# Peptides against a protein of PDB entry 6TME, part 132

Target 1, 324 residues: chain A of PDB entry 6TME
Amino acid sequence: NRLKRAYIALQAWKKAFYSDPFNTAANWVGPDVCSYKGVFCAPALDDPSVLVVAGIDLNHADIAGYLPPELGLLTDVALFHVNSNRFCGVIPKSLSKLTLMYEFDVSNNRFVGPFPTVALSWPSLKFLDIRYNDFEGKLPPEIFDKDLDAIFLNNNRFESTIPETIGKSTASVVTFAHNKFSGCIPKTIGQMKNLNEIVFIGNNLSGCLPNEIGSLNNVTVFDASSNGFVGSLPSTLSGLANVEQMDFSYNKFTGFVTDNICKLPKLSNFTFSYNFFNGEAQSCVPGSSQEKQFDDTSNCLQNRPNQKSAKECLPVVSRPVDCS
Target 2, 324 residues: chain A of PDB entry 6TME as posed
Amino acid sequence: NRLKRAYIALQAWKKAFYSDPFNTAANWVGPDVCSYKGVFCAPALDDPSVLVVAGIDLNHADIFGYLPPELGLLTDVALFHVNSNRFCGVIPKSLSKLTLMYEFDVSNNRFVGPFPTVALSWPSLKFLDIRYNDFEGKLPPEIFDKDLDAIFLNNNRFESTIPETIGKSTASVVTFAHNKFSGCIPKTIGQMKNLNEIVFIGNNLSGCLPNEIGSLNNVTVFDASSNGFVGSLPSTLSGLANVEQMDFSYNKFTGFVTDNICKLPKLSNFTFSYNFFNGEAQSCVPGSSQEKQFDDTSNCLQNRPNQKSAKECLPVVSRPVDCS

## One batch from the design tools (peptide; made by RFdiffusion4, then SolubleMPNN)

Design b2_p16_7_s4 (from b2_p16_7, 10 letters changed)
Fold by OpenDDE base, seed 3:
Parts: C-alpha cells; structure tokens; sequence
Structure b2_p16_7_s4 (fold): chain B 324 residues (1-324), chain A 16 residues (1-16)
C-alpha cells in the first residue's frame, strides 16, 4: 500500500517535468518504484518487513518542472535531495505529511514565494538547504526553534530583519548571505551555543555589531562583509578564541582596530578593508605576521597605502557612531 | 548512489 502511494506520487511528479535532459525519469515506469533512478527504498521504521520509499536524490539532473501536491503521498521520505535542477513554483503544503523528513535540499532551483513554512512542520528536520532560489519575504522566527544542524538561506530574496529567535538556534552553520535582510544583528546571537560558521555577506544590515558576538567561542568563520554596519568593532571580539576567518569589509565601521582582535589565537584571515577605520594596531598591519593575513585597504588609516582620501574620510570619521 | 544509500541508512538509524 505504501509503495502504491509512492507510485502515484512519483508518476504525478514525472508528469510535472517539463524537461528531463538526462532522461533521469526514463525508467520511472511500472509499479516497482524502488528501481526508479534517484529513488531509494528501505525497510519501514514501524515495520521492517515492508519496503518504503525513504529517499529521493535527483541532484544535478537539470530537470525543469514543479513539485506537485501528490508528493505528499511520499510519507516515508526522510531524505529529499533535488538540488541543481530547474524546479519552479512553490513547495507544496502537502509535504507536511512527510513527518520523517530529516534532510531537505532544494538548493539551486527556481522556487519562488515566501519561506516554505512546511519545513517548520517536520519534527525531525536536521538539514535545510534552500539557497540559490527566489524565496522572498520575511524569515519566520520559528525557523530557529528547530533543532537544525545547518540552515542555508543564502542567495534568495528574503527581506526584513533577522529574527531575535536566532539565539535559540543549535545550528553549526547558518548562511544569510546575498539576501535583502535589514536592521541590526540581534543581541541574542551570542546565545547560539553550537555555532561554527555564520555568514551575513551582501545584505542591508546596519547598526552596531552587538557585543554578544564575543560569546561565540566556537565560531571559526564570521563574515559580515558588504553591509551597512557602523561604529567600532566590539572589544568583546577578543572572545572569539576559535575564529579563523573574519571579514568586516565593505561596511561603514569606524574607530581603531585593536591588538586584541588581530592577535586572536586561531585567526588566519582578517579582512577589514573598505571601511572608515582611522587606526590599527601594529599586529593588524598586513605583512606583520606570517601566519595571518590582513587586508586594511580603503580605510582612513594614516601612513598606509590604498586608503580613502581625506575628503571621503572626514565626514564619517568626524562623526563616529557611539555604540555604547 | 551508494553514498546516498549509506547516508540514508545513517539517517534512518537516527530516526529509530
């Protein structure tokens, strides 16, 4: 019975294909769905004597089409990987019936509409990748209430602020890059206990960096480049004991880049170019270390090459933002 | 293909 439902779902999906350049679904004929290319069966969790469709992997198939509502009949699917295709439309609400969903990767497609809130209905979800699509609107705060290992949101059309619930996230990797997020980074960011990598690149984020960033002692990658951040770098950044890659370039930061930041023990690359910093410690100077790479280009530093003109610097440096 | 099957087995083990 379960395989019959899977057959109905998969045949409906095949009908929803506009183009299948590699003939991936060519063998999607007949009731033996477990033989279908990209379909993986396993014994059911509730009855090991019954085979069910437990996984779909159509990665890199370049398939054009949409996800029909009949996919909701695939109730035993725990792994759904369809990245690098040309699927369009929205994620069907009927997928709420896939209560075993563990890994959901729809990255690098042409999906549109709001955040797929159906993903929030999956109690066992650990991996969510929706990057490189055309999702838009607000990020639901509830996403960070999920016990996710990774959250990939980059290269979409998300707008509004980053939810304060971010501090509840247990994810090790979170990407916000190349969206339209605005506002400040929430102070609750410091509560992200398992965070290793966080990327904010290429948004409209602004304000001061919260001091609470310094509590992220497990972070290895922190990239806040290409935003509208202002003020001085928090002194609490000295707490980033494991940071290896740090990028604050292409912002509106001011003040002095301190020795405590540049001497972070695991720091490998620190880019703070294209800001309005008016001073840096000797330890921050490019070439000062063999183990660390620095970029101080296009700031307001004295006696350094490739800096902004006095005309560009004066209006900003003379009016430093107080983040206290 | 084999890698997917292996990963799936790991996932299903975690779901038990």
Amino acid sequence: as target 1 above (324 residues)
Amino acid sequence: SSSVQERLQEILSELK
Scores: peptide ipSAE 0.694, ipTM 0.958, DockQ to the pose 0.942
Fold by OpenDDE base, seed 2:
Structure b2_p16_7_s4 (fold): chain B 324 residues (1-324), chain A 16 residues (1-16)
Amino acid sequence: as target 1 above (324 residues)
Amino acid sequence: SSSVQERLQEILSELK
């Protein structure tokens, strides 16, 4: 009996709660699991006459606890939303039995350990949100082989390089922000066909930006701020025909910011502050356009306010990094 | 929550 298995799983989970401030699981009593708060039943896909637990939504319940292995008995769950809680520990490997998993949101919790590789076992997964946790280690290259619409990885403890498989991703939104990623952005990034938004903010990324970024013709948001990038901005950035928000601030970029970048047709906000740029086109000057906002603060620009001193600029500007 | 139930129905329709 599928509902009996669900009952066992849900009762095991209730026992795994350390704190339930809103008494969310107060009605989790008895065999009628479909009446449980946050539990959603639907007809089974294989037999419409059978009712099964198909969804869990415990968002914003502030529950402290962990995910017990018995959750693997919820084999009919396609939607699992438990964001904004205080769940800790690791994601159970037993969740591999949830072969219908479509949306998995465990964001804003206290999960630890490596990337939850069990998510890679779900053949129908379209949405993965693991942001605002304490996941650590390397990102599995296989994540980008999944047909995901969105990948939210931000605000974790992920380390190492970004996998070269990123170019295989079909996701429209990918966030790497506020991790410990290092190395260069892979050249394969230009192969991301459906990318609309990508955020690298607040990592340890370095090297030159790959020219292939200019192939991201559908990107509307590109944020590479607060990293260790060097060299000049690629001239191929003129290919970003749909970019609206672009941020390169808080890096070590040098060279000249060109008209071809600042005159991008849909550009609304371009921030390149806190770098070592030694020149900019007139179209890049803050206040030069009513439709576009620019920030050139704390560079090595002449005749601009709030720039770095000659003492700070000279050692860097005189030794430009060759990205060729 | 009716919104979750509606989204779930959409998902199940895609999985069918």
Scores: peptide ipSAE 0.703, ipTM 0.959, DockQ to the pose 0.933
Fold by OpenDDE base, seed 4:
Structure b2_p16_7_s4 (fold): chain B 324 residues (1-324), chain A 16 residues (1-16)
Amino acid sequence: as target 1 above (324 residues)
Amino acid sequence: SSSVQERLQEILSELK
């Protein structure tokens, strides 16, 4: 009996709660699991006459505890949302039995350990949100082989390089922000055919930006701020026909910011502050347009306010990195 | 709660 298995799983989970400030699990009593707060039942896909637990939503419950292995008994769950709790430990590998998993949101918790590779076992997964946790180690390349719509990895402890398989991703939104990723952005990034938003903020990424970024014609948000990128901005960025928000601030970029970038047709905000740019086109000057906002603060620009001193600029500007 | 149920129905329809 599927509901009996669900009862076992949910009771095991209730026992794994250390704190339930809002008494969310107060009604988790008895065999009628479909009446449990945050538990959603639906007809089974294989037998519409059978009622099964198909969704869990405990968002914003501030529950402290862990995920016990018995959660693997919830084999019919397609939606698992436990956002904004205080769950700790690791994601149980027993969740591999949840073959219908479609949306998995464990964001804003206290999960630790390596990337939850159990997510790779879910054939129908479309939404993965593991942001604001303490996941660590390498990102498995296989994550981008999945037919995901959204991948949220930001605010974790991931390290090492971004996998080259990123180009295989069909996701419209991908976040890497506030991790410890290092190395270059893979050249394969230009192959992300459905990409709308990508965020690299606050990592240890370095090297030159790949020219292939210019192939991302559907991207509306591109943020590479707070990294260690060097060299000039690729001229191919003129290909970003739909970019609205672009941020390259807090890097080590050099060279000239060109008209073909600042005149992008959909560009509304372009921040390139806190770099070592030594020139900009008139179209890039803050206040030059009423429709566009620019920030050129703390560069090596002549005749602009709030720029770096010659002492700070000369060592970097005199030794430009050739990205060709 | 109603929004979750609605989203779940959408998901289940896609899984069929």
Scores: peptide ipSAE 0.718, ipTM 0.959, DockQ to the pose 0.942
Fold by OpenDDE base, seed 5:
Structure b2_p16_7_s4 (fold): chain B 324 residues (1-324), chain A 16 residues (1-16)
Amino acid sequence: as target 1 above (324 residues)
Amino acid sequence: SSSVQERLQEILSELK
């Protein structure tokens, strides 16, 4: 009965394919769904004597099509990987029936619409990858209430502030890059206990960086480049004991880049180019260290190459934003 | 692939 439902679902999906250039679904014929390419069966968790469809992997199949509602019949699927295809449309709400969903990867497709809130209905979800799509609208704050290991949201069209619930996230990796997020980074960011990598690249984020960033003791990658951040770098950044890659380039930062930041013990790359910094410690100067790479290009630094003109600097540097 | 099957088994074991 469960495999029959799977058959119905998979046949509906095959019918929803507009193009299958690698003939991935060519063998999707007949009731033996466990033999289908990209379909993985396993004993059911509730009854080991019953074989069920537990995984789908169609990664890199370049399939054009959509996800039909009949996919909700795949109630035993725990792994759903369909990245690097040309699937379009929305994620069906019928997928709420997939209560075992653990890894959901629909990255690098052409999905549209709001955030797929159906993902929030999956109690066991640990991995969510929806990057490189055309999802839009607000990010639901509930996403960070989930016990996710990784949250990949980058390269979409999300338009909202970053929810304050971010501090509740236990994810090690979170990407916001290349969206339309706006507003400030929430102060609650410092409460992220397991964060290793966070990327804000290429959004419309603004305001001052919260001091609480310095509480991210386990962060190895912090990239806030290509935004509208203002003010000075928080002195609390000296607390980033494990940061290896840090990028603040292409913002509107001002002030002095301190020795305490540039001498972070594990810092390998620190890029603060294309800002309005008016001073830097000697330890921040490119070439000052063999172990660290710095980029101070296009700031308002004196006696440094490739800086902004006085005409460009004066209006900004003379009116520093007070982040206190 | 064998890698997917292996990962699936790991996931299913965690779901038990």
Scores: peptide ipSAE 0.704, ipTM 0.959, DockQ to the pose 0.933

Design b2_p16_8_s1 (from b2_p16_8, 8 letters changed)
Fold by OpenDDE base, seed 5:
Structure b2_p16_8_s1 (fold): chain B 324 residues (1-324), chain A 16 residues (1-16)
Amino acid sequence: as target 1 above (324 residues)
Amino acid sequence: MDEKIKKLVEELKKKA
């Protein structure tokens, strides 16, 4: 009996709660699991006459606890949303049995350990949100082989390089922000055909920006701020026909910021502050447009306010990195 | 199967 298995799972989970401030699980009593707060039942996909637990929504419940292995008994769950809790520990491998998983949101918790590779076992997964946790280690390259619509990885402890497989991703939104990623952005990034938003904020990324970024025709948000990028901005950035928000601030970029970038047709905000740019086109000057906002603060620009001193600029500007 | 799952998820979202 599927509901009996669900009962076992949910009761095991209730026992794994250390704190339930809102008494969310107070009604988790008895065999009628479909009446449980945050538990949603639906007809089974393989047998419409059978009612199964198809979804969990415990968002914003502030529950402290862990995910017990018995959750693997919830084999009919397609929606698992438990964000904004205080769940700790690791994601159980037993969740591999949840083959119908479609949306998995464990964001804003206290999960630890490596990337939850069990997520890779779900053939129908479309939405993965593991942001605001303490996941660590390398990102498995296989994550981008999955047909995901969104990948939220930000605010974790992930390390190592971004996999080259990123170009295979069909995701419209990908966040890497506030991790410990290092190395270069893969050149394969330009192959992300559905990409709308990508965020690299606050990592240890370095090297030159790949020219292939300019192939991201559908990107509306590109944020690479607070990294260690060097060299000039790729001239191919003029190809970002739909970019609205672009941020390269707090890097080590050099060279000239061109008209072709600052005159991008959909550009609303372009921040390139806190770099070592030694020139900018008139179209890049803050206040030059009513429709666009620019920030050129703390560069090596002449005749602009709030720039770095010559002493700070000279060592970097005199030794430009060749990205060719 | 994916479409069926999607529909199921959407229905669940409406109830949540």
Scores: peptide ipSAE 0.026, ipTM 0.689, DockQ to the pose 0.931
Fold by OpenDDE base, seed 2:
Structure b2_p16_8_s1 (fold): chain B 324 residues (1-324), chain A 16 residues (1-16)
Amino acid sequence: as target 1 above (324 residues)
Amino acid sequence: MDEKIKKLVEELKKKA
């Protein structure tokens, strides 16, 4: 009996709670699991006459505890939303049995360990949110082979390089922000044809920006701030026809910020502050447009306020990195 | 996506 298995799983989970401040699981008593708070039942996909647990929603419950292996008995669950809790430990491998998983949100918890590779085993997964945890190690390349709509990885402890497989992703939104990613952005990034928003904020990324970024025609948000990028901005950035928000601040960029970038047709905000740019087109000057906002603070620009000193600029500007 | 699951998703979103 599927509901009996669900009962076993849910009771095991209740026992794994260390704290339930809102008494969310107070009514988790008895065999009628469909009446449990945060448990949602639906007719089974293979037999409409059978009622099964199809969804879990414990968002914002502030529950402390862990995910026990018995959760693998919830084989009919397609939606698992447990964000904004205090769950700790690792994601159980037994969740591989949840073959109907469609949306998995464990964001804003205390999960640790490597990337939860069990998520890669779910054939129908469309939404993955693991942000605001303590996941560490390498990002598996296979994540980008999944047909995901969104990939939220930000605010973790992921290390190493961004996989070259990123170009295979069909996701519209990808966040890498506030991790420990290093190395260059892969040239394959330009193959992300469905990409609308990508965020690299606050990593240890370096090298030159790949020219292939200019192929991201659907991108509305591109944020590469707070990294170690060097060289000039690629001239191909003029191809970002739909970009609205662009941020390159807090890097080590050099060279000239061109008119072709600042005149992008949909550009609303362009921040390139805290770099070593030694020139900008008139169209890039803050206040030059009523429709666009620019920030050129703390560069090596002449006749602009709030710039770096000559002493700070000279060593960097005199030795520009050649990205060709 | 199956219509039953879709309905559940919509219901969950409404309650969230």
Scores: peptide ipSAE 0.026, ipTM 0.685, DockQ to the pose 0.435
Fold by OpenDDE base, seed 3:
Structure b2_p16_8_s1 (fold): chain B 324 residues (1-324), chain A 16 residues (1-16)
Amino acid sequence: as target 1 above (324 residues)
Amino acid sequence: MDEKIKKLVEELKKKA
């Protein structure tokens, strides 16, 4: 029966624990798996008279161990939340049998290896959180073909370019922060119709910002700080009607920061510090508004405090990158 | 999302 399979899986997992500081699995004894701490049962979707393990929540348990292949026996699990543990190794391919997977959170662990492609096999997946691990290699383009509400990839070891398929994503929140992504932001980014928050912080991204960013009408948070972006800010950024938080700091941007950006109707915070901007509109000056906060520190602005020296500015400002 | 799963999600959120 399904609960017997769950018992086998959970006992195998308990055996795979190296450390359980809070004794979370202390009551994982006997066939009554529905009484196990962190195990949640529900009536099966295909037969309401049958009770099945539908969810796992071991968040913040500080458990050290690995995910054994026997977890593939938990075929009725729709929610798998094991964040803030010390699980290591790879995500088992046997989890492909968990066809009801809806929310998968393995964030804040010690997982390694390539992107867990098993996540792509789950047809109903809506939430994927793999942040704060040591996943590496290329991001599979297919991740953005999935109908995900949120994609958390930050604080890993992902490399290469951001896939062009990003424009197909229906996610409202996407985080790329603190990886090793390189290349340009794909022009297809403007096609992300449901995007509210996107974060690129602390990568090796470069080139010009695509004009298509201005098509992100629903975006409230756009953070591209701590990269290698060059050129002027796209004039199309005036289209960001709902942006509240915008950060372009710690890049190599040049040119003039315009009124049409600084006067965005819902803009609350705009940070463009630590670049090579050589001018800004009056509306961009810190303190010019009570409703908006600006930071223009460490640019090439005239008559502003805390700017770069002429020696630092001249080599960059005199050779502006043309993004046209 | 199935109502059964929705209920489970709600219960998990309450616990966390």
Scores: peptide ipSAE 0.026, ipTM 0.679, DockQ to the pose 0.389
Fold by OpenDDE base, seed 1:
Structure b2_p16_8_s1 (fold): chain B 324 residues (1-324), chain A 16 residues (1-16)
Amino acid sequence: as target 1 above (324 residues)
Amino acid sequence: MDEKIKKLVEELKKKA
């Protein structure tokens, strides 16, 4: 019986709770698992006469505990939302049995270990949110081979380079922010056909921005702030016809910020502060437009306020990185 | 994606 298996799983999970401050699992008693708070039942896909546990929603329950291997018995679960808890440990490999997994949200917890590769085993996964945890190590290249709508990886301990397979991603939203990613952004980034929002904030990324970024015609948000990028902004950024929010602040960029970038048709906010830019077009000057907001603070610009000293600028500006 | 699952997703999103 599927509900009996679910009962075993849910009772094992309840036993794995160290703290349940809102008494979320207080009614997790007896065989009627469909009445459990945060447990949602639906007719089984293979037999509509059979009721199964199809979803878990324990968001914002502040539960401390771990995920026991018995959760692998929840084979009919398509939605697993347990964000904003205090779950610790690793994601159980036994979850590979949840072949209907569609949305997996374990964000804002205390999970540790490598990337949960079990997520790669789910053939129908469309939404993956593992942000605000302590996942570490390399990002598996295979993550971008999956047909995901959104990939949230921010605020973890991921290291190494961003996989070149990123260009294969069909995701509209991808976040890398606040990890330990290093190296260059792959040139394959321009192949992300459905990309609307991408965030690289607060990593250790470096090198020149690839010209292929300009091929991201559907991007509305592009944030590469707080990294170690060098060189000039690619001229191909003029191709970002739909970009609304763009942030390159807190890098080591040099060169001239051009009209072609600042006059992008849908650009609302463009922040390029805390770099080493030595010139900007008039269209890039803060206050030059009523419809657009610019920040050119702490660069090497002449005749602009709040710029770096000549002493700080000269060593960097005199040795421009050629990205050509 | 099965329509039943889609409906469930929508319902869960409303409750979240």
Scores: peptide ipSAE 0.026, ipTM 0.690, DockQ to the pose 0.476

